# Designs tried in a protein design run: peptides against a protein of PDB entry 8PQO. Part 122

Target 1, 252 residues: chain A of PDB entry 8PQO
Amino acid sequence: VLLKEYRVILPVSVDEYQVGQLYSVAEASKNETGGGEGVEVLVNEPYEKDGEKGQYTHKIYHLQSKVPTFVRMLAPEGALNIHEKAWNAYPYCRTVITNEYMKEDFLIKIETWHKPDLGTQENVHKLEPEAWKHVEAVYIDIADRSQVLSKDYKAEEDPAKFKSIKTGRGPLGPNWKQELVNQKDCPYMCAYKLVTVKFKWWGLQNKVENFIHKQERRLFTNFHRQLFCWLDKWVDLTMDDIRRMEEETKRQ

## One batch from the design tools (peptide; made by RFdiffusion4, then SolubleMPNN)

Design b1_p19_7_s1 (from b1_p19_7, 11 letters changed)
Fold by OpenDDE base, seed 2:
Structure b1_p19_7_s1 (fold): chain B 252 residues (1-252), chain A 19 residues (1-19)
Amino acid sequence: as target 1 above (252 residues)
Amino acid sequence: DVVLEIVLGSVLSYLKSRF
């Protein structure tokens, strides 16, 4: 098991981020090849548990069409079905990813707290001390080009170049986080993303767990760079606007 | 569906190593 807490600081408020995240997820999904193909929504309903109230979703990703033919032929039954269970109680979110074939031998868990701070809280997910001491804190700087793969880099999604017309935020210089403290009119938040990866297969555990974390970090970096650079597209939207957009997308 | 990209990469990596 490999645990890392990714801390993503953004020059937006927690309330703004809720809109921006939903918008950016929708846009990112449109931009991805193969989008929702092979995705089955089993459950999408409100939930309430232990004072947590939100939306629960259970999706199955059928990867049969996403892998080469030889992989489909050799893959055991259930190996190409990925289950995603998500509890969205913003500002807290939890996602659990499992596989039918590997059962308890495979787990990706992503737990996120969105806090109005600069990533300074320790153990925001309230892990036991023994578990917390094994968590690596990883700071993602959306303005740091060195954290972006060349193949992922787009100038129009570079926070170091982007200037929001509607808010005046950006571009983000090398010391933008330090300067943000002195800017009373610019809100800020941190997404604390605790990622737990378990891949129990002899000889492959460390390789796969590290690989998954590498991909998660890459995803978080690119996504939040997009979210910020798309600020002018979503900052004036309300949650009602987002809900209407989601409903229209479902009808297509 | 940003999760799909991650999962697909992980699964493909696993399968490549397994088979």
Scores: peptide ipSAE 0.037, ipTM 0.726, DockQ to the pose 0.081
Fold by OpenDDE base, seed 3:
Order: structure tokens, then C-alpha cells, then sequence
Structure b1_p19_7_s1 (fold): chain B 252 residues (1-252), chain A 19 residues (1-19)
């Protein structure tokens, strides 16, 4: 098991982020090839649990069409079916990813708190001390180009170059986080993303767990760079606007 | 879809290592 807490600081408010995240997820999904093919939504309902009130979703990703034929033919039954269970009680969210074949030997859990701070809270997810001491805190700086793979880099998604017309935020220089403290009119938040990765297979555990974390970090980095650079597209939207957009998308 | 990209990479990596 490998745990890391990714802390993504953004020059947006927690309330703004709720809209921006949903918009950016939808936008990113449209830009990906293959779309929602192979995605089965089993459950999508409200929930109340342990003081949380939000939306619960259960999706199955059928990857048979996403892999080469020879892989599909050789893959054990259930190996290409991924289950995603998500509890979205913004500003808290939890996602659990499992595989039918690997059962308890495979787990990706992502728990996120969105806080109006600069990533200074320790153990925001309230882990036991013994567990917390094994968690690496990883700060993602969306303005740091060195954290972006060359193949992922797009100038139009570079926070160091982007200037929001609507808000005046950006571009984000090397010391943008320090400067943010002096900018009373600019909101900020941190997404604390505790990622738990379990891949219990002798000889492959460390390799796969580290790989998954590497991919998660890559995703978080690119996504939040996009989110910020798309600020002018979503900052004036409300949650009601997002809901309408989602409904319209469902009809198409 | 965002999750799918991550999962797909993980699964493909696993399959490559397993088979």
C-alpha cells in the first residue's frame, strides 16, 4: 500500500472550484478520444452518511474495446472491468476504484478535501498517527512547467502564460503562491487529495503502485492547469448552469 | 473519462507485466 497526499493550490475559491471542476471534467471528457464508450452507470443517487450529504455514483468501465484484441483475448474474466464508486459531498469527495478480477488485491482510493487555505493543514483526512506518518505530502504547483511532461504541454494550458480577462488572475509566476498572500482580492484554496494505492502482487506491488501514483499526479497536474486556464469559460457559471449543461448533455 | 485514462494505463501496465 502506498499513500500520498497531493496538495493542489489554486487561485480560486472553494465555491468557484465546484463549478470549475465540473466544467473542466466535462470539457476534458469531450476532448478525449473514445468518449464514454464502455461506461455503464449502475447507480446515481443522493446519499446521507456520517454527516455527509451528497451524490453517490457507481460506474463500470468496460475496457474490452480499449485494449488490443490479443490483450482482450488473454485477459482473465473480469480483469477488464473496473468499478468506480464515488461519494461526492463537496467540498468532500471520495472515489474508490476496484477491479473484478483482482478483488481485494487492487484498490485505488482518492479522498479529497477542498479547503480555503494554502495547503498548510496536516492530516486533514484525520488518519491515525501511525498511518499518517507513512503519507508523503506532495505539492503540485500548476505554474511549474518542470512538473509537466513535454508531450502533455500546451501553451494555451500554461498558467504561467494565461491571463484571465474576467478576473484578472494570472499569469502565475514562480512565486505566485507567496504573492497570493498579499493579494487580498484573489481567493485561494487547496485540494487535499489523499490517494491510497494498493496492488498486492508479489514482485509488482511497488512498481505498479508507484506507476499509478505517477499517473495520478500527472492527471491532477494537467487537469488543474486546464481548470485554471479555462477560468474565463466557467467563472461566471453557476451550479444551476452546470446542472442544466449536464441535463442537456444527457439528452444528446 | 478522466478516471478511465488513469485506470487504463494501470491496467495496461499490469497486463504487460502479467502476460
Amino acid sequence: as target 1 above (252 residues)
Amino acid sequence: DVVLEIVLGSVLSYLKSRF
Scores: peptide ipSAE 0.034, ipTM 0.720, DockQ to the pose 0.083
Fold by OpenDDE base, seed 4:
Structure b1_p19_7_s1 (fold): chain B 252 residues (1-252), chain A 19 residues (1-19)
Amino acid sequence: as target 1 above (252 residues)
Amino acid sequence: DVVLEIVLGSVLSYLKSRF
């Protein structure tokens, strides 16, 4: 098992981020080839548990059409079905990813707290002290180009170049986080993403777990760069606007 | 789908090493 807490600081408020996240997820999904293909939504309903109120979703990703024929032929039954269970109670969110074949031997868990701070809270997910000792804190700087793969880099998604017309935020210089403290008019938040990865297969555990973390980090980095650079597209939207957009997308 | 991309990459990496 490999645990890392990714801390993504953004020059937006927690309330703004809720809209921006949903918008950016929708937009990113449109840009993905084969978006929605092979995705089965089993459950999508509100939930209330232990004072937590939100939306619960259960999706199955069928990967049979996404892998080479030889992989499909050799893969055991259920190995190409990925289950995603998500509890979205913003500002808290939990996602659990499992596989039918691997069962308890495979787990990706992503637990996120969105806080109006600069990533200074320790153990925001309230892990046991012994467990917390094994968590690596990883700061993602959306303005740091060195954290972006060359193949992922787009100038229009570079926070170091972007200037929001509607809010005046950006571009983000090398010391933008320090400067943010002195800017009373600019809100900020941190997304604390605790990622738990378990891949219990002899000889491959560390390799796969590290690989998954690498992909998660890459995803979080690119996504939040997009989110910020798309600020002018979503900052004036309401949650009702987002819901309407989602409904329209479902009809297409 | 962003989640699908991550999962697919992980699964493919595993399968390539397994078979």
Scores: peptide ipSAE 0.036, ipTM 0.724, DockQ to the pose 0.082
Fold by OpenDDE base, seed 1:
Structure b1_p19_7_s1 (fold): chain B 252 residues (1-252), chain A 19 residues (1-19)
Amino acid sequence: as target 1 above (252 residues)
Amino acid sequence: DVVLEIVLGSVLSYLKSRF
C-alpha cells in the first residue's frame, strides 16, 4: 500500500472550485473519445451517512469492448470490469476504485478535502498517527512547468502565462503562492487529495503502486492547470448553470 | 472524485485508440 497526499493550491475559492471542477471535467471529458462507452451507472442517489450528505454513484466500466478479442479471451472473469464508487459531498469527496477479479488485492482510493488555505493543514483526513507517518505530502504547483511533461504542455494551459480577464488573476509567477497572502482580493484554496493505492501482486506491488501515483499526479497537475486557465470560461457560471448544462447534455 | 472519472475516461479512450 502506498499513500500520498497531493496538495493542489489554486488561486480560487472553494466555492468557485466547485463550479470550475464540474466545468473542467465536462470539457476534459469531451476530449476523451471512449470515456462514455462501456460505462454502466448502477447507482446515482443521494446519501446520508454519519452527518455526511451528498451524492453517491456506483459505476462499472466494462472494458470488454475496448480490448482485442484475444485479451478478452485471456482475461479472467471480472478482470475487465472496474468499479467506481464515489461519495460526493463537496467540499469532501471520496472515490473508491476496485476490480472484480483482483478483489481486495487492488484498490485506488482518493479522498479529497477542499479547504480555504494554502495547504498548511496536517492530516486533514484525520488518519491514525501510525498511518499518517507513512503518508508523503506532495505539493503540486500548477505554475511550475518542470512538473509538466513536455508532451502534456500547452501554452494555452500554462498558468505562468495565463491572465484572467474577468478576475485579473495570473499570470502565476514563481512566488505566486507567497504573494497570495498579500493579495486580499484573490481567494485561494487547497485540494488535499489523499490517494491510497494498493496492488497486492508479488513482485509488482511497488512498481504498479508507484506507477499509479505517477499517473494520478500527472492528472492532477494537468487538470488543475486547465481549470485555472479556463477560469474566464467558468468563473461567472453558477451551479445552476452547470446543472442546466449537464441536463442539456443528457438530452442530446 | 470527479478527477478520477477523467482518468478512467482516458484509459477507455486509450484502449479504444490502441486496439
Scores: peptide ipSAE 0.034, ipTM 0.727, DockQ to the pose 0.080; fails the geometry check

Design b1_p19_7_s2 (from b1_p19_7, 11 letters changed)
Fold by OpenDDE base, seed 1:
Structure b1_p19_7_s2 (fold): chain B 252 residues (1-252), chain A 19 residues (1-19)
Amino acid sequence: as target 1 above (252 residues)
Amino acid sequence: DLTLKIVLGSVLSYLESSF
């Protein structure tokens, strides 16, 4: 098991992020090849759990059509069915990803707190001390180009180049986080993403767990760079606007 | 859908490692 807490600081408010995230997820999904295909929604309902209230979703990703034929032919039964259970109680979210074949030997859990701070809180997810001491805190700086793979880099998604017309935010220089403290007109938040990865296979556990974390970090980095650079597209939208857009898309 | 990218990579990595 490998745990890392990714801390993504953004020059947006917690309330803004709720809109921006939903917009950016939708936009990113449109750009993804084969997006939405093979997704089965089993559950989508409100939930209450231990005082937590939100929306629960259970989706199955059927990857049979998303992998090469030789992979499909060789894959064990159930190996290409991925279950995603998500509890969205913004500003808290939890996602659990499992696989039918691997069962208890495979787990990706992502627990996120969105806080109006600069990523300074320790153990925001309230882990036991013994568990917390094994968590690596990883700061993602969306303005740091060195954290972006060359293949992923796009100038139009570079926070160090982007200037929001609607808000005046950006571009983000090397010391943007320090400067943010003195900018009263610019809100900020941190997404504390505790990622738990379990891949129990002798000889391959560390390799796969580290690989998954690498992909998670890559995704978080690129996604939040996009989210910020798309600020002018979503900052004036309301949650009602987002809901309407989702309903309109659902009807198609 | 964002998680799908990650999951797909994980599954492919697993399958590759199985052979």
Scores: peptide ipSAE 0.032, ipTM 0.696, DockQ to the pose 0.081
Fold by OpenDDE base, seed 2:
Structure b1_p19_7_s2 (fold): chain B 252 residues (1-252), chain A 19 residues (1-19)
Amino acid sequence: as target 1 above (252 residues)
Amino acid sequence: DLTLKIVLGSVLSYLESSF
């Protein structure tokens, strides 16, 4: 098991981020191959538990059409079915990913708190001390080009070059986080993403767990760079606007 | 969809190493 807490600091408010995240997810998904192909939505409903209110989703990703034929032919039954259970109670979110074949030997859990701070809170997810001491805190700086793979880099998604016309925010210089403290007109937040990865397989545990974390970090970095650089596209939208857009998309 | 991309990469990595 490998745990890391990724802290993504952004020059937006917690309330703004809720809109921006939904917009950016939708936008990014448009360019993904296959779209909703191979995705089965089992559950999509409101939930209320222990004072937490939000939306619960259970999806199955059928990967049979996404892998080479020889892999599909040789894969054990259930190996290519991924279950995703998600609890979205913004500003708190939790996603649990499992596999039918691997059962208890495979787990990806992503728990996120969105807080109006600069990533300074320790153990925001309230883990036991013994567990927390094994968590690596990883700060993601969306303005740091060195954290972006060359193949992922796009100038139009570079926070160090972008300036929001609507808000005046950006570009983000090397010391933007420190300067933000003194900038009264610019809100800020941190997404605390606790990622738990388990891949219990002889000889492959460390390799796969580290690989998954590497991919998660890559995703978080690129996504939030996009989110910020798309600020002018979503900052004037309301949650009602987003909901309307989602409904319109479902009708297509 | 973003989650799918990550999971797909992980699964493919596993399967490729197993065969």
Scores: peptide ipSAE 0.032, ipTM 0.696, DockQ to the pose 0.082
Fold by OpenDDE base, seed 3:
Structure b1_p19_7_s2 (fold): chain B 252 residues (1-252), chain A 19 residues (1-19)
Amino acid sequence: as target 1 above (252 residues)
Amino acid sequence: DLTLKIVLGSVLSYLESSF
């Protein structure tokens, strides 16, 4: 098991992020080739648990069409079915990813707290002290070009180049986080993403777990760079606007 | 190995659309 807490600092408020995240997810999904194919929604309903109130979703991703034919032919039953269970109680979110074939030997859990701070809270997810000792805190700087793979880099998604017309935020220079403290009119938040990865397979555990973390970090980095650079597209939207957009998408 | 990378890559692609 490998745990890391990714801390993504953004020059947006927690309330703004709720809108921006939903917009950016929808936009990113549109840009993906073959998006939506093989996705089965089993459950989508409100939930209440331990004082937490939100939306619960259970989706199955059938990857048969997403892998080469020879992989599909050789894959054991259930190996290409990924289950995603998500509890969205913003500003808290939890996603659990499992595989039918691997069962308890495979787990990706992503727990996120969105806080109006600069990533200074320790153990925001309230792990036991012994468990917290083994968590690596990783700060993601969306303005740091060196954290982006060349193949992922797009100039229009570079926070170091982007200037928001509507808010005046950006571009984000090398010391943008330090400068943010002195900018009283610019809100900020941190997404604390505790990622738990388990891949219990002798000889491959460390390799695969590290690989998954590397890919998750890449995903978080690229996504939040997009989110910020798309600020002018979503900053004036309300949650009601987002809900209407989602409903309209369902009807199409 | 290669098969695993492909599967995981596909999964992560779907996750990107779910955040």
Scores: peptide ipSAE 0.029, ipTM 0.684, DockQ to the pose 0.435; fails the geometry check
Fold by OpenDDE base, seed 4:
Structure b1_p19_7_s2 (fold): chain B 252 residues (1-252), chain A 19 residues (1-19)
Amino acid sequence: as target 1 above (252 residues)
Amino acid sequence: DLTLKIVLGSVLSYLESSF
């Protein structure tokens, strides 16, 4: 098991992020080839548990058409079905990813707290001390080009170049986080993403767990760079606007 | 190893649409 807490600081408020995240997810989905192909939504309903109220979703990603033929032929039954269970109680979110074949031997859990700070809180997810001491804190700087793979880099998604016309935020220089402290008119937040990866396979555990973390970090980095650079597209939208957009997309 | 990398890559691609 490998745990890391990714801390993503953004020059937006917690309330703004709720809209921006949903917009950016929808936009990113449109940009992906195949979109929702192979995705089965089993459950999408409100939930209430232990004072936590939000939306619960259960999706199955069928990967049979997304892997090479030889992989499909060799894969045991259920190995190409990925289950995603998500509890969205913003500003808290939890996602659990499992596989039918691997069962308890495979787990990706992503727990996120969105806080109006600069990523300075320790153990925001309230882990036991023994567990917390094994968690690596990883800061993602959306303005740092060195954290972006060359193949992922797009100038229009570079926070160091982007200037929001509607808000005046950006571009983000090397010391943008320090400068935020002195700018009373600019909101900020941190997404604390605790990622738990378990891949119990003899000889491959560490390799696969590190690989998954590397990919998650890449995903979080690219996504939040997009989210910020798309600020002018979503900052004036309301949650009702987002809901309408989602319903319109479902009808197409 | 290669098979696993491909499968995980595909999964993570789908996750990009969810996060």
Scores: peptide ipSAE 0.030, ipTM 0.684, DockQ to the pose 0.465

Design b1_p19_7_s3 (from b1_p19_7, 12 letters changed)
Fold by OpenDDE base, seed 2:
Structure b1_p19_7_s3 (fold): chain B 252 residues (1-252), chain A 19 residues (1-19)
Amino acid sequence: as target 1 above (252 residues)
Amino acid sequence: DLTLEIVLGSVLDYLKSSR
C-alpha cells in the first residue's frame, strides 16, 4: 500500500472551484479517449450518512473494447471491468476504484478536502497518527512548468502565461503563492487529495503502485492547470448552469 | 467525481505505447 497526499493550491475560492471542477471535468471528458463508451451507471442517487450529505454514484467501466487486442486476449475474466464508487459531498469527495478480478488485491482510493487555505493543514483527513506517518505530502504547483511533461504542455494551458480578463488573476509568477496573502482581492484554496493505492501482486506491487501515483500526479497537475486557464469560461456560471449543461449532455 | 474517466485516457495511451 502506498499513500500520498497531493496538495493543489489554486487562486480561486472553494465556492468557485465547485463550478470550475465540474466544468473542467466535462470538458476534459470530451477530449479523452474513454468518453462515455463502455460506461455503465449502476447507481446515481443522493445519500446521507454520518452527517455527510451528497451524491453517490456507482459506475462500471468495461474496457474490453478500449484496450489493445493482446491485452484483451490475455486478460482473465472480469479483469477489464473496473468499478468506481464515488461520494460527492462537496467540499468533501471520495472515490473508490476496484476490479472484479483482483478483488481485495487492488484498490485506488481518492479522498479530497477542499479548504480555503494555502495547503498548511496537516492530516486534514484525520488519519491515525501511525498511518499519517507513512503519508508523503506532495505539493503541486500549477505554475511550475518543470512539473509538466513536454508532451502534455500547451501554451494556452500555462498558468504562467494566462491572464484572466474577467477576474484579473494571473499570470502566476514563481512566487505567486506567497503573494496571494497580500492580495485581498484574490481568493485561494487548496485541494487536499489523499490517494491510497494498493496492488498486491508478487514482484509487481511497488512498481505498479508507484506507476499509478505517477499517473495521478500527472492528471492532477494537468487538470488544475486547465481549470485555472479556463477560468473565464466558467467563473460566471452558477451551479444551476452546470446542472443544466449536464442534463443537456445526457440527452444527447 | 469522474476521476477514472479522466485517468483512462492516460492509461490507454500507455498501453498503446507498450504494444
Scores: peptide ipSAE 0.031, ipTM 0.714, DockQ to the pose 0.079
Fold by OpenDDE base, seed 1:
Structure b1_p19_7_s3 (fold): chain B 252 residues (1-252), chain A 19 residues (1-19)
Amino acid sequence: as target 1 above (252 residues)
Amino acid sequence: DLTLEIVLGSVLDYLKSSR
């Protein structure tokens, strides 16, 4: 098991991020082939648990038709069915990813707190001390080009170049976080994403777990760079606007 | 979180490009 807490600081408010995230997820999904198809929604309902209240979703991603034939032929039964259980109680979210074949030997859990700070809180997810001492805190700086793979880099998604016309935010210089403290008109938040990865396969555990974390970090970095650079596209949207957009998409 | 859909999309794109 490998745990890392990714801390993504953004020059947006927690409330803004709720809209921006939904917008950016939708846009990012459109850019990816295979998104939406083969997704079975088993559950989509409100939930209440231990004072937590939000929306629970259970989705199955059926990859059989999306993978090459040789992969499909070699894949054991259930190996191409990915289950995603998500509890969305923004500003808290939890996602649990499992696989029918791997069962208890595979787990990706992503727990996120969105806080109006600069990533300074320790153990925001309230882990036991013994567990917390094994968590690596990883700061993602969306303005740091060195954290972006060359193949992922796009100038139009570079926070160091982008300036929001609507908000005046950006571009983000090397010391943007320090400067942000003195900018009363610019809100900020941190997404504390505790990622738990378990892959129990002898000889491959560390390799796969590290690989998954690498991909998660890459995803979080690119996604939040996009989210910020798309600020002018979503900052004036309301949650109602987002809901309407989602409903319109469902009807298509 | 909705990250899985994005990840899976990328994986699927990779698989398609690897054919």
Scores: peptide ipSAE 0.032, ipTM 0.712, DockQ to the pose 0.079
Fold by OpenDDE base, seed 5:
Structure b1_p19_7_s3 (fold): chain B 252 residues (1-252), chain A 19 residues (1-19)
Amino acid sequence: as target 1 above (252 residues)
Amino acid sequence: DLTLEIVLGSVLDYLKSSR
């Protein structure tokens, strides 16, 4: 098991992020190859558990059409079916990813707290001390080009170049986080994303777990760069606007 | 949180580029 807490600092408020995240997820999903194909929604309902209230979703991703033919032909039964269970109680979210074939031997858990701070809270997810000491804290700087793979880089999604017309935020210079503290009129937040990865195969555990973390980090970096650079597209939207957009998408 | 759909796209792109 490998745990890392990714801390993503953004020059937006927690309330703004709720809209921005939903917008950006929808937009990013549209941009992905085969978006929505092979997705089965089993459950989508409100939940209340342990004082947490939100929306619960259970989806199955059927990856048969997403992998090469030889992989599909050799894959054991259930190996290409991924289950995603998500509890969205913003500003808290939890996602659990499992595989039918691997069962208990595979787990990706992503727990996120969105806080109106600069990523200074320790153990925001309230882990036991013994568990917390094994968690690596990883700061993602959306303005740092060196954290972006060359193949992922787009100038229109570079926070160091982007200037929001509607809010005046950006571009983000090398010391933007330090300068943000002095800008009382600019909101900020941190997404604390605790990622737990378990892959119980002898000889491959560390390799696969590290690989998955590398991909998660890449995803979080690119996504939040997009979220910020798309600020003018979503900052004036309301949650009702987002809900309407989601309903319209479902009808298509 | 982020959907697996976005994660899968990133992972698949990586795997394709690594071949």
Scores: peptide ipSAE 0.033, ipTM 0.724, DockQ to the pose 0.080
Fold by OpenDDE base, seed 3:
Structure b1_p19_7_s3 (fold): chain B 252 residues (1-252), chain A 19 residues (1-19)
Amino acid sequence: as target 1 above (252 residues)
Amino acid sequence: DLTLEIVLGSVLDYLKSSR
């Protein structure tokens, strides 16, 4: 098991982020190769649990059409079916990813708290001390070009180049976080993303777990760079606007 | 949180590079 807490600081408010995240997820999904083919929604309903109130979703991703033919032909039954269970009680979110074939030997859990701070809280997810001492805190700087793979880099998604017309935020220089403290009119938040990765297979555990974390970090980095650079597209939208857009998309 | 659909691109890239 490998745990890391990714802390993503953004020059947006927690309330703004709720809209921006949903917009950016939808937009990113449209741009993803292969689209939503093979996605089966089993459950999509409100939930109340342990003081949480939000939306619960259970999706199955059938990857048979997403992998090369030789992989599909050799894959064991259930190996290409991934289950995603998500509890969205913003500003708290939890996603659990499992695989039918691997069962308890495979787990990706992402628990996120969105806080109106600069990533200064320790153990925001309230882990036991023994568990917390094994968690690596990883700060993601969306303005740091060195954290972006060359193949992922797009100038139009570079926070160091982007200037929001609607809000005046950006571009984000090398010391943008320090400068933010002195900017009373610019909101900020941190997404504390505790990622638990379990891949219990002798000889491959460390390799796969580290790989998954590498991909998660890559995803979080690119996504939040996009989210910020798309600020002018979503900052004036309300949650009602987002809900309406989602409903319209479902009808198409 | 983020859906697996967004992650799929990274996985596919890895599979392609591993050939």
Scores: peptide ipSAE 0.031, ipTM 0.715, DockQ to the pose 0.077

